# Peptides against a protein of PDB entry 6B4J, part 3

Target 1, 315 residues: chain A of PDB entry 6B4J
Amino acid sequence: DITMQWYQQLQDASMQCVLTFEGLTNSKDSQAKKIKMDLQKAATIPVSQISTIAGSKLKEIFDKIHSLLSGKPVQSGGRSVSVTLNPQGLDFVQYKLAEKFVKQGEEEVASHHEAAFPIAVVASGIWELHPRVGDLILAHLHKKCPYSVPFYPTFKEGMALEDYQRMLGYQVKDSKVEQQDNFLKRMSGMIRLYAAIIQLRWPYGNRQEIHPHGLNHGWRWLAQILNMEPLSDVTATLLFDFLEVCGNALMKQYQVQFWKMLILIKEDYFPRIEAITSSGQMGSFIRLKQFLEKCLQHKDIPVPKGFLTSSFWRS

## One batch from the design tools (peptide; made by RFdiffusion4; aimed at target 1 I210 N216)

Design b1_p19_5
Pose (drawn by RFdiffusion4):
Structure b1_p19_5 (pose): chain A 315 residues (1-315), chain P 19 residues (1-19)
Amino acid sequence: as target 1 above (315 residues)
Amino acid sequence: EEEEEEEEEEAEEAEEELF
């Protein structure tokens, strides 16, 4: 409940932000749409540009967003634009910027697991300079993936199925329901991004402040889900690509306590899945063992493939 | 800093519940 109460605090807090700019979106004038068009454009593209080439140019995207959020003018396609044009623009750009980070994790990180880190460092940096943006990221990240909270949505009695599948985060339209394969990844990329944000810190600016969403939330995530019964395919999958990304940082921080948590899921939580999962979905549960059978004996959890090296930063 | 201290206390309670 401590989590579910905190879960609601962010959600209805985001709905307050959906209404604070109410009128900027619900505007049909020509100029009214031009403004809504240029802001969302110059705020959600720099996030899409986040690449793995170098941290040298990764700073440009960070600065371009810091200037845009802090109110300074920002060079866009054609003429320069700024938030000072409209008082509602700031509380609007912060909304659309937050969704983009999760969205970039939704599509890109799901397919390309290594791009989680170059995106997370910019987000973990912008979260420091602007905490309001972070709560909005925890807002969208949580609804599109309630498994990141983590809370498994229970079945409310007397309701149709298509109503329930939407609560699980499946993308559904009038008649189309998102397949399970093309769904499972959209959740993986989301918590792989979440598992990266909590362990990374923006290097530049020389800040003595602390990580806004510390690695402590990584411990409670593993603990909060390992104390409850696992879902068949979702848990064994998400439990793997979270440890692959953040298992190395947690091993260093909570040295022995983390290893105890691992020799638990080896002999106490693995049986909790072998019966729950049918023979047609053991694919995820198998990767989870192949991941631990090594890590437990190697006394090491490999650094996540795609970690930003020193070469990446200087270069 | 006070938020980090509250997070550490919650992490310790989560450890006790797990173990």

## One batch from the design tools (peptide; made by RFdiffusion4, then SolubleMPNN; aimed at target 1 M261 E267; its pose is not in this set)

Design b1_p20_8_s4
Fold by OpenDDE base, seed 4:
Structure b1_p20_8_s4 (fold): chain B 315 residues (1-315), chain A 20 residues (1-20)
Amino acid sequence: as target 1 above (315 residues)
Amino acid sequence: MEEEIKELEKKIEERYKKLE
């Protein structure tokens, strides 16, 4: 399975990255600990500052992240910080940065869907300049949300239930599994972020180049989902999230092919979702139904709320 | 990845034709 091979390759790369900077993370030296914390803050704080307020602010954040990844000193917490402070600094920063982008999907986007776009455009732009960060974003995303691959993890013989739950993307704390609504909210945020990344390009980069992980991956994702059996509640939720965020872009890119796919979703796949949907899960089902019906009726998918316009970049 | 897309698109198209 090509998809699973790709998944595993990314996970292996991520694991190797962690091993590479283990010396930095496990050091008992006070100076090394300080450097680690400074680098972690320098990598993650700018991402947390991403907002929908102004394009100029977003550019400043992008420039700071790019400078850090380029080995230049940046100001963080009133101190000058550089990845050159430690031989493992760059690997560590790339990993933590990628992790933070995914966390923003998991947390910020989950709570504020419109936040997907400014986060995604920065992530896309950084990915274009720093491919390793992009691979690590995917690795983190896939690990936390296997549905972004997509695949459904299976229970293996001898596996602990908690481990299986974690593989499915659930948080398990003190032997208590996360509630379904919270789980779906986090998954939704990550899918929405992903759907935004694949369609957005940093406007100040070399736009003549191909997107490092563009809409073709969105098309692949849909195709793969449709070729899989639906999962109760999850498929309806995430399919809606994905289409709401990137459906307009996919429509513009793939035209007639997109509409064929949308009809197939409505006429073939949607009944399969219905068949596995319980009365307590009707919310996600109804939301998807209404979305599909509206889009097919109007022959249009609306531009998602929060989509970045030219006016945003002039602010 | 492109080959995967093509294969999946083909499967979708085949399913679509069955609905017509």
Scores: peptide ipSAE 0.300, ipTM 0.847, DockQ to the pose 0.720
OpenDDE base, seeds 1, 2, 3, 5: peptide ipSAE 0.166, 0.260, 0.268, 0.176; ipTM 0.802, 0.827, 0.829, 0.798

## One batch from the design tools (peptide; made by RFdiffusion4; aimed at target 1 L215 N216 Q255)

Design b1_p25_1
Pose (drawn by RFdiffusion4):
Structure b1_p25_1 (pose): chain A 315 residues (1-315), chain P 25 residues (1-25)
Amino acid sequence: as target 1 above (315 residues)
Amino acid sequence: EEEEEEEEEEEEEEEEAEELEEEFA
């Protein structure tokens, strides 16, 4: 409940932000749309540019967003734009910027697991300088993936199925329901991004402040799910690509306590899945063992493939 | 000597863990 209460605090807090700018979106004038157009444009593209080439140019995207959020003018396609144009623009850009980070994790990180880090460092950095943006990220990240909270949505009695699948985060339209394959990845990429944000810190600026969403939330996440019964395919998958990304940082921080948590899922939580999962979906549960059978004996969890090296920073 | 080297390695690992706790608390 401590988590479910905190879960609601962010959600209805985001709905307050959905209304604070109410009128900027619900505007049909010509100029009214031009403004709404240029802001969302110049705020959600720099996030899409976040590449793995170098941390040298990764700073440009960070500064371009810091200037845009802090109110300074920002060079956009054509003429320069700024938030000072409209008082509602700031509380609007922070909304659309937050959704993009999770959206970049939704599409890009799901397919390309390594791009989770160059995106997370910009987000973990922008979270420091502007905490308001972070709560909005925890807002969108939580609804689109309630498994990141982590809370498994229970079935409310007397309700149709298509109503329930939407609560699980499946993308559904009038008649189309998102397949399970093209759904499981959308969740992987989300928590792989979440597993990266909590362990990374923006290097530049020389800040003595602390990580806004510390690695502590990584421990609670593993603990909060491992105490409850696992879902068939969702848990064994998400439980793997979270440890692959943040298992190295947790091993260093909570040295022995983390290893105890691992020799538990080896002999206490694995059986909790072998019966729950049917023979047609053991694919996820198998990768989870192949991941641990090594890590437990190697006494090491490999650093996540795609970690930003020193060469990436200087270069 | 071997016991002193093992104690120095354990102290270095504890210092690295404390730095991480301070940065991510």

## One batch from the design tools (peptide; made by RFdiffusion4; aimed at target 1 I210 W219)

Design b1_p27_4
Pose (drawn by RFdiffusion4):
Structure b1_p27_4 (pose): chain A 315 residues (1-315), chain P 27 residues (1-27)
Amino acid sequence: as target 1 above (315 residues)
Amino acid sequence: EEAAEWLEEETEKIDEEAEEEEEEAEE
């Protein structure tokens, strides 16, 4: 409940932001759409540009967003644009910027697991300078993936199925329901991004402040799920690609206490899945063992493939 | 059951340590 109450605080707090700019979106004038068009454009593209080439150019995207959010003018396609054009623009750009980070994790990181880090450092940096943006990220991240909270949505009695699948985060239309394969990845990329944000810190600017969403939330996440019964395919998958990304940082921080948590799922939580999962979906549960059977005996959890090296920063 | 209780206890301790570290960093 402490979590479910905190879960609601962010959700209805985001709905307050959906209404604070109400009128900027619900506007049909020509100029009214041009403004709504140029802001969302110059605020959600720099996030899409976030590449793995170098941290040198990764700063440009960070500065371009810091200037845009802090009110300074920003060079866009054609003429420069700024938030000072409209008082509602700031509380609007912060909304669309937050969704993009989760969206970049939704599509890109689901397919390319290594791009989770170059995106997370910009997000973990912008979260420091502007905390308001972070709560909005925790808002969108949580609804689109309630498994990141983590809370498994229970079945409410007397309701149709298509109503329930939407609550699980499946993308569904009038007649189309998102397959399970093309769904499981959308969740993987989301928590792989979440597992990266909590362990990374923006290096530049020399800040003595603390990480806005500390690595502590990584411990509670593993603990909060491992104390409840696992879902068949979702848990064994999400439980793996979270440890592959953040298992190295947690091993250093919570040295022995983290290892105790691992020798638990080896002999106490693995059986909790072997019966729950049918023979047609053991694919996820198998990767989870192949991951731990090594890590437990190697006394090490490999650094996540795609970690930003020193060469990436200087270069 | 014992493992779930241990996880809850260790979570509470870690939360308390993390709050102490945050207060010290603000000073």

## One batch from the design tools (peptide; aimed at target 1 W219 K260 L264)

Design b1_p28_1 (made by RFdiffusion4)
Pose (drawn by RFdiffusion4):
Structure b1_p28_1 (pose): chain A 315 residues (1-315), chain P 28 residues (1-28)
Amino acid sequence: as target 1 above (315 residues)
Amino acid sequence: EEEEEEEEEEELQEKIEELNEEVEELEE
């Protein structure tokens, strides 16, 4: 409940932001759409540019967003644009910027696991300078993936199925329901991004402040889900690509206590899946063992493939 | 069999609660 109450605090707090700019979106004038068009454009593209080439140019995207959010003018396609054009634009850009980070994790990181880090550092940095943006990220991240909270949505009695699948985060239309394969990845990329944000810190600017969403939330996540009964395919998958990304940082921080948590899922939580999962979906549960049978005996959890090296920063 | 599974789940939940207490003490 402490979590479910905190879960609601962010959700209805985001709905307050959906209404604070109400009128900027619900506007049909010509100029009214041009403004709504140029802001969302110059605010959600720099996030799409976040690449793995170098941290040198990764700063440009960070500064371009800091200037845009802090009110300064920003060079866009054609003429420069700024938030000072409209008082509702700030509380609007912060909304669309937050969704893009989770959306970049939704599509890109789900397919390309290594791009989770160059995106997360910009987000873990912008979260420091502007905490309001972070709560909005925790808002969208939580609804599109309630498994990141983590809370498994229970079945409410007397309701149709298509109503329930939407609550699980499946993308569904009038007649189309998102397959399970093209769904499981959209959740992997989301928590792989979440598992990266909590362990990374923006290096530049020399800040003595603390990480806004500390690595502590990584421990509670593993603990909060390992104390409840696992879902068949979702848990064994999400439980793996979270440890592959943040298992190295947790091993250093909570040295022995983290290992105890691992020798538990080895002998206490693995059996809690072997029966729950049918023979047609053991694919996820198998990767989870192949991941631990090494890590437990190697006394090490490999650094996540795609970690930003020193060479990446200087270069 | 169902009773044994529930006892194993309770033992695991106790172990995890003890770990959470150790972690909170470590952070202090």

Design b1_p28_4_s1 (made by RFdiffusion4, then SolubleMPNN; its pose is not in this set)
Fold by OpenDDE base, seed 4:
Parts: C-alpha cells; sequence; structure tokens
Structure b1_p28_4_s1 (fold): chain B 315 residues (1-315), chain A 28 residues (1-28)
C-alpha cells in the first residue's frame, strides 16, 4: 500500500545517506576523525540545549543549526566548525541532526511531555528550510516507532524473535528485551513529538508557506489508525498521546469532521480496544476513555500543557 | 509524487470513515 511504500522510500533514502558519508565515518585519518567528532557535536549539542526557558534562547539555537546546515562556520566546543570541512560533512550533519531530534522525543519528551513543543517548533522550522532533514527525521522516527507511520510489524516465518522485537520498536540488549513500561514511554515520547511537529510553525519564517509536513498528515495518521485493528496497550496509549498533543489543532482545522471522527473513536473503535485490553493494561485504556468522554461532553479539546504562547516568544 | 499519493490515500480513508460514521448514526 501507499503507506508502506512511503515508509520504505524514507528508509531507503536514510540508508543511502549513511552510505554517502561512510567515508567520513570509517576514516582512520586523525584529522577526519576530529572533523567527524566536531560535526557530530555541532549537530547534536544545540538540540540538547533546547528548553522551555526563553524564546530568545530558542531562536539562538535555531540560528546556529540553520547556519551549520547552510555551510556557515559555527562555534562548537571552542572551535570553528563547518560542514565544508569534509565533502560528506553536510550529509553527515543532516543525518545526525535528524537522529538527535528523534532521540529527544524518545528520551526527553518521554520523561517530560512539555519538552515536545520547543523541540518540535525548532524541528519544524529547520524542516521548512532543509527538507532533507525532515525526511531523515521521518525515517528515524518510523524506524524506532513504526506506529508513527502507522503500521504494526508482523512476525514472519523464519524471523528471529529478537529481530521481531526490534522491529516492534523494543530495545534488545544482551538478549534481554526492554520492559513494556519503558517501551511505551519511549513510543509515547516520539508520538508526542511528532504530533507537535505537524502543528507548529517557526514564527520567524514565512508563515504564508504551506507546512512541509502539516496537520493533513496528522489527519491521515488518525484515519489510518482507525482503519487498523487495535494493538493491545499500544493503540490506546499512542492514540491518547496523539490526541492530547494535537487534538486541539485538529479540532480547529477540521471542525465538524473532527467531531465525527471523535465520535467514531468513542462509539465504534473504543469497544474494539476494550475487547483486547487485559486487566493489567487498564491504565492506558482508562486514560483514553476519560479523555474522550471529557472532550465529547465539553465539546472541546484543551490546548496541551506546554504549548508555546506569544509570551514565550517575547522572553 | 509521494505526497499526492498520500493525499489520495487520505481521501479514500476519509470516505471509509464517513461511511462508518453514517452506519453508526443509522444504528442510533
Amino acid sequence: as target 1 above (315 residues)
Amino acid sequence: SMEEKLEQELKELEKKIEERYKELEEKR
């Protein structure tokens, strides 16, 4: 189907990118190694510095990332760093930057949901100016969280159990699979980041331009989820995460059609989730239930906690 | 383009959703 073709196309592009900068990553030359490390730091450290503290600081971080991607020298670790230091530098930086954004979803957002918004607005702004970074973000996201595509990986004959677990998004280390709670926490963080990206625009860009990966993709995601059979615990968890973060934006964009969708979720799809939910998984189920009931009762979806306001940008 | 294909997929999905919604309303 088209969704799987899209998934595969992005994965292929990501793999091709890795091959392109393989010379840089595999170099034994001391200078090349130094350049690699400097570029890696220059690409990732600014993303790690993203916080909810001040809009001015966020702008500085954005400008630094954009400068780096534009071939301008930036200061990192007390040194001047540029992607022009190596022919493969730009590809490497784009890949590592995209990887880092997704990692922040996986780690920072997973632990602190409000962090989704400042990270997402920077990612969205960079994506607008550097489409390849956006594609690589999707590639990394899809690989780590197939539910963001969405699709549910299936076990194939002859597949090793560990490989299947990895395809599902589990971390497997030393033949030990990740605990379910940690797995869901990471998936939640990535979905929340994605839900934030598709609705946010960098305020200092050309706002008249179409979002490079906007709410229409969120609407597609939701529609596709509803067209799939639910997966135990996962569907309830991620559907809640998604709606909590971007439900308000979807409501504003799609209005009557959104409410039809929400009713369909509550009345038609939710019973299917219930049917596959065990007693030990009731937490996610109950959260989703309460959220849907509240939203339908009040005919409103609240603005998510941590949403960036005009006051933030004036700080 | 892939974007156009995804848009077409969305239209098809929306149609299915609308049908499901209508069926739901008819049962009420």
Scores: peptide ipSAE 0.646, ipTM 0.956, DockQ to the pose 0.797
OpenDDE base, seeds 1, 2, 3, 5: peptide ipSAE 0.623, 0.619, 0.638, 0.620; ipTM 0.952, 0.951, 0.955, 0.951

Design b1_p28_4_s2 (made by RFdiffusion4, then SolubleMPNN; its pose is not in this set)
Fold by OpenDDE base, seed 4:
Structure b1_p28_4_s2 (fold): chain B 315 residues (1-315), chain A 28 residues (1-28)
Amino acid sequence: as target 1 above (315 residues)
Amino acid sequence: DMKEKLEKELEELKKKIEERYEELLKKK
């Protein structure tokens, strides 16, 4: 299975990355600890500052992140910070930056769907210039949301229930599993962020270059989902999230082929979702149904709310 | 490399989707 090989390769790369900066993270030296904290802040704070307010501010954030990753000193917390302060600094920053992007999907996008677009365009632009950050984004995303791969983790003999729940993407704290609504909300945020990343290009880069992880991966994701048995509530929720965010872009890119896929979703796959949907899970099912019916009726998929316009970039 | 493998997989997936669509049309 090529998809699973890809998943594993990314996870292995992520684990190797963690090992490479272990010296920095485990150091008892006061100066090393200070550097670690400064680098962590420098990597994560700019991402937290991403907003829908102005394109100019977004550019400043992008430039700061890019400068940091390029080995240039940046101001963070009133201090000059550089990845060159420690031999493991670059690896650490790349990892923490990627982690933070995914966390913004998990938290910010989950609560505010429109936030997906400014976060995604920065992530896409950084990915273009720093491929390792992109790989680490995927690694973090895949680990937290296996449905983004996509695959559905299976219970293996001898596995602890809590471990299985974690593999499914649930948070388990003090032997308490996360509530289903919170779980789906987080998964939705991450899928929406991913769907935004694959369609957006940083406007100040070389637009002639191929997207490092473009809409072809969106097509792959949909095709893989359609080849899998649906999961109760999860499939309906995430399929809606994905199509709402990147359906318009896929329509424009694949045209007739996209509509064939949408018809397959409605006519062939949707009944399979219905068959496993309980009365208590009808919300996600109904939303997907209404979306598909509307799109097929109008022969159009709307531009998602929060999509960045030319006016945004002029602000 | 992995990129080439993923591209190959995508082409196979596209073919499968097309086949499923054709089958769907035959049932109508």
Scores: peptide ipSAE 0.592, ipTM 0.948, DockQ to the pose 0.871
OpenDDE base, seeds 1, 2, 3, 5: peptide ipSAE 0.558, 0.553, 0.578, 0.591; ipTM 0.940, 0.938, 0.944, 0.947

## One batch from the design tools (peptide; made by RFdiffusion4; aimed at target 1 K260 M261 L264 D268)

Design b1_p29_7
Pose (drawn by RFdiffusion4):
Structure b1_p29_7 (pose): chain A 315 residues (1-315), chain P 29 residues (1-29)
Amino acid sequence: as target 1 above (315 residues)
Amino acid sequence: EEEEEEEKEEEAEELQEKIEELNEEVEES
């Protein structure tokens, strides 16, 4: 409940932001759409540019967003634009910027697991300078993936199925329901991004402040799920690509206590899946063991493939 | 079937207690 209450605080807090700019979106004038068009454009593209080439140019995207959010003018396609044009624009850009980070994790990181880090450092940085943006990221990240909270949505009695699948985060339309394969990845990329944000810190600016969403939330996540009964395919998958990304940082921080958590799922939580999962979906549960059978005996969890090296920063 | 469900609930409670003890150790650190 402490989590479910905190879960609601962010959600209805985001709905307050959906209304604070109410009128900027619900506007049909010519100029009214041009403004709504140029802001969302110059605020959601720099996030799409986040590449793995170098941290040198990764700073441009960070500064371009810091200037845009802090009110300064920003060079866009054609003429420069700024938030000072409209008082509702700031509380609007922060909304669309937050969704883009989860969205970049939704599409890109799901397919390319390594791009989770160059995106997370910009987000973990922008979260420091502007905490309001972070709560909005925890807002969207949580609804599109309630498994990141983590809370498994229970079945409410007397309701149709298509109503329930939407609550699980499946993308569904009038007649189309998102397949399970093209769904499981959308969740993986989301929590792989979440597993990266909590362990990374923006290096530049020399800040003595603390990480807004500390690695502590990584421990509670593993603990909060491992104390409840696992879902068949979702848990064994999400439990793996979270440890692959943040299992190295947790091993260093919570040295022995983290190892105890691992030798538990080896002998106490693995059996809690072997029976729950049918023979047609053991694919996820198998990767989870192949991941631990090494890590437990190697006494090490490999650094996530795609970590930003020193070469990436200087270069 | 009922005995198997009770065994599963006991195992789940034992695992939950172990995890709560770990959480306490982590908070003391």

Design b1_p29_8
Pose (drawn by RFdiffusion4):
Structure b1_p29_8 (pose): chain A 315 residues (1-315), chain P 29 residues (1-29)
Amino acid sequence: as target 1 above (315 residues)
Amino acid sequence: EEEEEEEEEELEEELEELSEELEEEEEEE
């Protein structure tokens, strides 16, 4: 409940932001749409440019967003634009910027697991300078993936199925329901991004402040799910690509206490899945063992493939 | 089987105590 209460605080807090700019979106004038068009454009593209080439150019995207959020003018396609044009624009750009980070994790990181880090450092940095943006990220990240909270949505009695599948985060339309394969990845990329944000810190600017969403939330995530019964395919998958991304940082921080948590899922939580999962979906549960059978005996959890090296920063 | 269940409960209790300590540290911040 401490978590479910905190879960609601962010959600209804985001709905307050959906209404604070109410009128900027619900506007049909010509100029009214041009403004709504140029802001969302110049605020959600720099996030899409976040690449793995170098941290040198990764700073441009960070500065371009810091200037845009802090109110300074920003060079866009054609003429320069700024938030000072409209008082509602700031509380609007912060909304659309937050959704893009999760969205970049939704599509890109789900397919390319290594791009989770160059995106997360910009987000973990923008979270410091502007905490309001972070809560909005925790808002969208939580609804599109309630498994990141983590809370498994229970079945409410007397309701149709298509109503329930939407609550699980499946993308559904009038007649189309998102397949399970093209769904499981959209959750993986989301928590792989979440598992990267909590362990990374923006290097530049020399800040003595602390990480806004510390690695502590990584411990409670593993603990909060491992105390409850696992879902068949979702848990064994999400439990793996979270440890592959943040298992190295947790091993250093909570040295022995983290290893105790691992020798638990080895002999206490693995059986909790072997029966729950049918023979047609053991694919995820198998990768989870192949991951631990090494890590437990190697006394090490490999650094995530795609970690930003020193070469990436200087270069 | 009973020894394994006792060891599992002890580990779960240690995990819950650690989680509470972390929540207290975050509230102090």

